# Designs tried in a protein design run: peptides against a protein of PDB entry 3QIS. Part 25

Target 1, 334 residues: chain A of PDB entry 3QIS
Amino acid sequence: PSLELSRREFVFENVKFRQLQKEKFQISNNGQVPCHFSFIPKLNDSQYCKPWLRAEPFEGYLEPNETVDISLDVYVSKDSVTILNSGEDKIEDILVLHLDRGKDYFLTISGNYLPSCFGTSLEALCRMKRPIREVPVTKLIDLEEDSFLEKEKSLLQMVPLDEGASERPLQVPKEIWLLVDHLFKYACHQEDLFQTPGMQEELQQIIDCLDTSIPETIPGSNHSVAEALLIFLEALPEPVICYELYQRCLDSAYDPRICRQVISQLPRCHRNVFRYLMAFLRELLKFSEYNSVNANMIATLFTSLLLRPPPNLMARQTPSDRQRAIQFLLGFLL

## One batch from the design tools (peptide; made by RFdiffusion4, then SolubleMPNN)

Design b1_p9_5_s3 (from b1_p9_5 with E6R)
Fold by OpenDDE base, seed 5:
Structure b1_p9_5_s3 (fold): chain B 334 residues (1-334), chain A 9 residues (1-9)
Amino acid sequence: as target 1 above (334 residues)
Amino acid sequence: SELLERALS
């Protein structure tokens, strides 16, 4: 069997979080026999491509003189955004198009990623006084490493030794402040807030705005700004309630005093973000007659974002664990 | 903002 490929090199320029890019190529059976093609893993890989890449179709049959169009889709979700922001991963891959009882064809994928405040740690963002696109990538790596070390020191109750001339970190990320301050000012009376989805174009504009500027006003509808807050919280590499405290939150869910003590043990930036979000949501609930928002809906929605199970426990989450997690959050909303 | 100040007090 033999294939002809219209293209073997693909470049994805300026890849962004949640922005789909597509490149297409054609394969043709120029042989005299039917052939089966498939994308196959390289040696030691579990998948034929990186998580941010997909081929469609990834397998198929071609009769003699038949042609098929293949789409290469690049999409950075919450699952790939953090490792791309840090530069641990890059927009580079090699695909192996295998022909059954034939030869392999190699496709080269390349490009560049534009960093986002989405998928960046709360600790790093508290040290970031400028938009992320103004920060050199080398400095982003340093900020993430320093943030990890300070988180560990905070969890160990170690006094930070360096009272040095390091610029004091922000109390909360500027991105969280911008989103929540906008919603507090403009969205408290918005009907169906957090129930109506935002517009995809407006969500992209909000993400780009937060990555590139410090706006006086966030663009888009209140629904799009509200959904952007949910996307931000979902994309955090570590949830607002750190994984180390997850089980303690569930165990304390019916004791409001223990719940407050558990929150007091969060790293400073996580604790500040949690308190700020709870203050906002309590203000929003005062306007329930206007916005149709209630405590059970808000607790159910935000629990999955703020109090995520650790990756090793995710497959073991029971309905009882979910109810305890909701009850934990309700104790801060009521 | 007033909300942030109240939340962190």
Scores: peptide ipSAE 0.355, ipTM 0.931, DockQ to the pose 0.855
Fold by OpenDDE base, seed 3:
Structure b1_p9_5_s3 (fold): chain B 334 residues (1-334), chain A 9 residues (1-9)
Amino acid sequence: as target 1 above (334 residues)
Amino acid sequence: SELLERALS
């Protein structure tokens, strides 16, 4: 069996978080026999492609002289954004199109990724006084390494922050400040806030705005700004409540004094973001007659974002653990 | 912002 491919090289320029790109090519059976094709993993890979790439269809049958269109879809989700922001991964892959009882055909995927404040750590963002697209990639790597080292130092209680040489970090990321300050000013009376979805086009404009500028006002509806905050919190590499404190939050869920002590042990940026979000959400709850927002809805929604189980415990989360996690947040909303 | 100041005070 043999195939003819219309194209073997694909370039995805300016790939962004949550922006789908598609490239298409044709495969034709130029042989005299039916053939089965499939994308197969390379040696030592578990998957035929990286998690930000998909082929559709990824397998099929071709009769003699049959032609099929294959779509290569590039989409950076919350699951791929962090490794692309750090430059640990890149928009590069090799796909192996296997022909059963035939030969392999190699497809080259290349391109560039544009970094986002979405999927970047709270520690790194607190050190970024400018939009992430103004920060050189080399400096992003340094900021992530420095952020990791300062988090470890803060947890170990060992070294006083040397007040001297490094620019003081922001109290909270400017991106979170922009989102929450907008919602606080304009969305407290918004009916069905956090219940009505935003517009996908407006969400993309908000993301691009936060990545490239420091706006006076965020574009889009209050629903789109609210959903952008949820997307931001979901995309964090580490949740606002660090994984290390997850079990202690569950254990303390019914003791408001211990809950506050657990939060006091968060890294400074995480603690500040948590306190800021809780202050905002308590303000929304004062306007419940206007916005139809209640404490149980908010606690349920934000628990999944702020208090994620560690990866090793995700498969073991009980309904009791989820209820304790909700109760933990309720103690800061009421 | 006023909200941030109240949250961090």
Scores: peptide ipSAE 0.355, ipTM 0.932, DockQ to the pose 0.929
Fold by OpenDDE base, seed 2:
Structure b1_p9_5_s3 (fold): chain B 334 residues (1-334), chain A 9 residues (1-9)
Amino acid sequence: as target 1 above (334 residues)
Amino acid sequence: SELLERALS
């Protein structure tokens, strides 16, 4: 069996968070026998491609002189955004197109990723006074490392923030401030806020706006701005309530005093973001007659975003744990 | 913003 490939080198320029890119190529059976093709893992890989890449179709049969179009789809989800922001992963891969009883064909994937404030830590974002696209990648790495070290120092209660040489961190990420301040100003009377989905085009514009600028106003509908806030919180590598405090939040869920003590132990930026979000959501609840938003809906929605189980416990979350997590947030909304 | 000031006070 033999295949002819129309292209073997693919370049994905300016790959962005949640922006689908597609490159297509053709494979043709130039042999005299039917053939089965498949993308196969390399010797040390479990998957035929990296998590941000897919082939469609990834396998199939070709009759003699048959041709099929294959789409290579690049999509950076919440699951790949953090490792691409840090430069731990890159828009590079090698695909092995295997022909049964035939030859392997190698496809080269290359490109560049444009960093996003989505999937970046709250600690790093508090150190970024400019849009992330204005920050050199080398400095992003340094900011993440410094942010990790400061988080650890803050959790250990050991060292005062040495106010001396580093620019004073923001109280909250500017991106969170922009989203929440917009919603606070313009969306408190919005019917079905957080219940109606945003527009995908508007979501992409909001993400690009936050990555590239400090706007006076966020573009798009209130629904798109609200969904962008949810996407931001979901994409955080460390949730607003740090994984280390997850169990203590559940254990304290029915004691409002202990709940407040647990929140006081968060790193400064996480604690500030939590308090800011709770203040916004309490303000939103005052307009429930206009926006149809209630405390139970908000607590249920934001619990999965703010109080995420650690990866090792995710598979074990009980309905009781979910109810405790909701109850924990309700104590800050009521 | 006024909301941020109220949240962090």
Scores: peptide ipSAE 0.362, ipTM 0.933, DockQ to the pose 0.889
Fold by OpenDDE base, seed 1:
Structure b1_p9_5_s3 (fold): chain B 334 residues (1-334), chain A 9 residues (1-9)
Amino acid sequence: as target 1 above (334 residues)
Amino acid sequence: SELLERALS
């Protein structure tokens, strides 16, 4: 069996978080026998492609002289955004199109990723006074390394780090400030806030706006700005409540004094973001007659974002753990 | 912002 491929090299320029790109090519059975094709893993890989790439179809049958269109879809989700932002991964892959009892055909995937403040650590963003697209990639790496070291120091040493001559980090990321300040000013009376989905085009505009500028106003509806905040919190590599404190939050869920002590042990940036979000959400709850927002709904929604189970727990919560996690957050909303 | 100041006080 043999195949003819219309193209073998694919370039995905300016790949962005949550922006789908598609490239298509044709495969044709130029042989005289039916053939089965499939994308197969390379020798040391478990998957035929990286998590941000998909082939559709990834397998099939071709009769003699039959042609099929294959779509190569590039989509950076929350699961790939952090490693692409750091440059640990890149928009590069090799696909192996296997023909049963035939040859392997290699496809080259290349391109460039544009970094996002979505999927960047709170610690790095607190050190980032300019939009992420203005920051050289080399400096992003340094900021993540420095942020990791400062997080570890803050967990190990209760001593305030000396106010060395380095520019003081922001109290909260400017991106969180922009989102929350917008919602606080314009969305407290918005009916069904956090219940109505935003528009996908507006979400992309908000992401691009936060990545490229420091706007006076965030574009889009209040629903889109609210959903952008949820997406931001979900995309954080380390949740607002660090994984190290997850179990202690559950254990303290029914003691509001212990809950506050647990939060006090968060890294400074995480603690500030948590307090800022809780202050905003408590303000939003004062307008429940207008926005239809209640403490149970907010606690249920934000608990999954702020208090995620550690990866070692396979991101699974028991019903009891989920209830404790919600109860923990309720103690800051009431 | 007033909200941030209240949150961090």
Scores: peptide ipSAE 0.351, ipTM 0.931, DockQ to the pose 0.897

Design b1_p9_5_s4 (from b1_p9_5 with E2K)
Fold by OpenDDE base, seed 3:
Structure b1_p9_5_s4 (fold): chain B 334 residues (1-334), chain A 9 residues (1-9)
Amino acid sequence: as target 1 above (334 residues)
Amino acid sequence: SKLLEEALS
């Protein structure tokens, strides 16, 4: 069996978080026998492609002289955004199109990724006074390393060494401040806030705006700005309540004094973001007659974002653990 | 903002 491929090299320029790109090519059975094709993993890979790439169809059957269109879809989700922001991964892959009892055909995927404040750590963002797209990639790496070291020092209660001439970090990321300050000013009376989805076009504009500028006003509807905040919190590599404190939050869920003590042990940026979000959500709940938002709905929604189980416990989360996590958050909303 | 000041106080 043999195949003819219309193209073997694919370039995805300016790949962004949550922006789908598609490239198509054709495969044709130019042989005299039917053939089965499939994308196969390389040696030591578990998957035929990286998590941000998909082929559709990824397998199929071709009669003699049959032609099929294959779509290569590039989409950076929350699951790939962090490793692409750090430059640990890149828009580079090799696909192996295998023909049963035939040859392997190699496809080259290349391109460039544009960093996002979405999927970047709270620690790194607190050090960024400018939009992430203005920060050199080399400096992003340094900021992530410095952020990791500061998190470790804060957890170890190591006295901060000399306040050398390093610029003081922001109290909260500017992106979180922009989103929450907008919602606080304009969305407290918005009916069905956090219940009605935003518009995809507006979400993309908000993300691009936060990545490239410091706007006076965030574009889009209150629903799109609210959903952008949820997407931001979901995309964090480390949740607002650090994984190290997850179990202690569950254990303290019915003791409001211990809950506050657990939060006081968060890294400074995480603690500030948590307190800021809780202050905003308590303010939003004062307008429940206008916005139809209640404490149970907000606690249920935000618990999954702020108090994520560690990856090793995710598969073992009981209904009791989820209820404790919600109860923990309710103690800050009421 | 007032909200941030209240949250950090």
Scores: peptide ipSAE 0.286, ipTM 0.919, DockQ to the pose 0.890
Fold by OpenDDE base, seed 1:
Structure b1_p9_5_s4 (fold): chain B 334 residues (1-334), chain A 9 residues (1-9)
Amino acid sequence: as target 1 above (334 residues)
Amino acid sequence: SKLLEEALS
């Protein structure tokens, strides 16, 4: 059996967070026998492609002289955004198209990723006074490393950094400030806020706006700006409540005084973001007659974003743990 | 912003 491929090299230029790109090619059975094709893992890989790549179809049968179109889909989700922002991963892969009882055909995937403030740590963003697209990639790496070291020092209660030489970090990321300040100004009376989905095109415009500029106003509907805040919180490599405090939040869920003490132990940027979000959400709840937003809905929605179980516990989260997590957040909304 | 000041005070 043999295949003819219309193309073997694919370039995905300017790949962005949540923006689907597609490249298509044809495979043709130029043999005299039916054949089965499949994309197969390389040696030592568990998957035939990286998490941000998909082939459709990834397998199939071809009769003699039959042709099939294959779509290569590149999509950077929350699961791939952080490693692409840091440059730990890149828009590069090799696909192995296997022909049963035949040859392997190699496809080269290449391209470039454009960094996003989505999927970047709160610590790094607090050090980033300009849009992320204005920051050299080399400096992004340094900011992430410095942010990790600062987080560790903060957790260890080590001596306050010499305040003297480095530009003071922002109290909260400018991106969070822009999103929350917009919602606070324009969305407090918005009916069904956080209940109505945003428009996908507007979400992309908001992401691109935050990555490239410091706007006077965020583009799009209040629903799209609200959903962009949810996407931002979901895409954080570490949730607003650090994984190290997860269990303590659950254990303290019914003691509001202990809950406040747990929050006081967060790294400064995480603590500031948490307090800012809680202040915003409490303000939003004053307008419940207009926006149909209530404390239980908000606590249920934001708990999954702000208080994520550590990866090792995700599969073991009980309904009781979820209820404790909701109760923890309710103590800051009421 | 007023909200940020109130949250961080």
Scores: peptide ipSAE 0.275, ipTM 0.916, DockQ to the pose 0.894
Fold by OpenDDE base, seed 2:
Structure b1_p9_5_s4 (fold): chain B 334 residues (1-334), chain A 9 residues (1-9)
Amino acid sequence: as target 1 above (334 residues)
Amino acid sequence: SKLLEEALS
């Protein structure tokens, strides 16, 4: 069996968070026998492609002289955004198109990723006074390393060494400030806020806006801005309540004094973001007659975003743990 | 913003 491929090299330029790109090619059975094709893992890989890549179809049968279109889909989700932002991963892969009892055909995937404030740590973003797309990639790496060290110092209650010539970090990421300040100004009376989905085109515009600029106003509907805040919180590599404090939040869920003490132990940027979000959500709840938002809905929604179980405990989360996590947030909303 | 100031006070 043999195949003819219309293309073997694919370039995905300017790949962005949540922006689907597609490249298509054709495979043709130029042999005299039916053939089965499949994308197969390389020798040391468990998957035929990286998590941000997909082939559709990834397998199939071709009769003699049959042709099929294959789509190569590049999509950076929350699961790939952080490693692409850090440069740990790249828009580079090699696909192996295997022909049963035939040859292997190699496809080269290349391209470039454009960093996003989505999937970047709160610590790093507090050090970024400019949009992330204005920050050199080399400086992003340095900011992430410095941010990790400052998180560790904060958790260890180590006295910050000399306030050397490093620019004072922001109290909260500018991106969080922009989202929350917009919602606070324009969305407090919005019916069904956080219940109605945003528009996908508007979400992409909001993401691009936050990555490239410091706007006076965020584009899109209040629903799209609200959903963009949820996406931002979901995409954080470390949730607003750090994994190290997860169990203590559950244990304290029915003691408001202990809950406040647990929050006081968060790294400064995480603590500030938490307090800012809680202040916003309490303000939003004052307008419940207009926006149909209630404390139980908000606590349920934001608990999964702000208070995520550590990856090692995710599979073991009980309904009781979820209820404790909700109760923990309710103590800041009421 | 006033909200941020109130949250961090």
Scores: peptide ipSAE 0.289, ipTM 0.919, DockQ to the pose 0.850
Fold by OpenDDE base, seed 5:
Structure b1_p9_5_s4 (fold): chain B 334 residues (1-334), chain A 9 residues (1-9)
Amino acid sequence: as target 1 above (334 residues)
Amino acid sequence: SKLLEEALS
């Protein structure tokens, strides 16, 4: 069997979080026999491509002189955003297009990623006084490493070494402050807040705005700004309630004193973000007659974002664990 | 903001 490929090199410029890019190519059976094609894993890989890439179709049959169009789709979700922000991964891959009883054809994928405040740690963002797109990538790596070390020191109750004239970290990320301050000012009376989805175009504008500027006002509808906050919280590499405290939150869910003690043990930035979000949500609940928002809806929505099970326990989460997690959060909303 | 000050007090 034999194939002709219209293209073998693909470049994806300026790849961004949640922005789909597509490149297309054609494969033609120029042989005399039917061909089965498939994208196959390289040696030691479990998948034929990186998590941010897909081929459509990824397999198929071609009769002699038949032709098919293949789409290469690049999409950075919450699952790939953190490793791309740190530069641990890059927009580079090699795809192997295999023919049954035939040859392998190699496709080269390249490009560049533009870092986002989405998928960046709370610790790194508290150290970042400028928009992430103004920060050199080398400095982002240093900020994440330093932030990891500060988290570990905080968890170990090690006194922060008063290292020199390093600018004090922000109390909360400026991105969270911008989102919550906007919603607090403009969205408390918004009917169906956190229940109506935002517009995809407005979400992209909000993400780009937070990555590139410190705006006086966030663009888009209150629904889009509210959804952007949910996306931000979902994309955090470490949830607002750190994974190490997950089980203790569930165990304390019916004791409000122990719940407050567990939150007091969070790293400073995580604790500040948690308290700020709870203060905002309690304020929003005062306007329930206008916004149709209630404590059970808010607790159910935000629990999955703020109190995520550790990756190793995610498959084992019971309905009882979910109810305890909701009850934990309710103790801060009421 | 007033909300942030109240949350961190």
Scores: peptide ipSAE 0.281, ipTM 0.915, DockQ to the pose 0.855

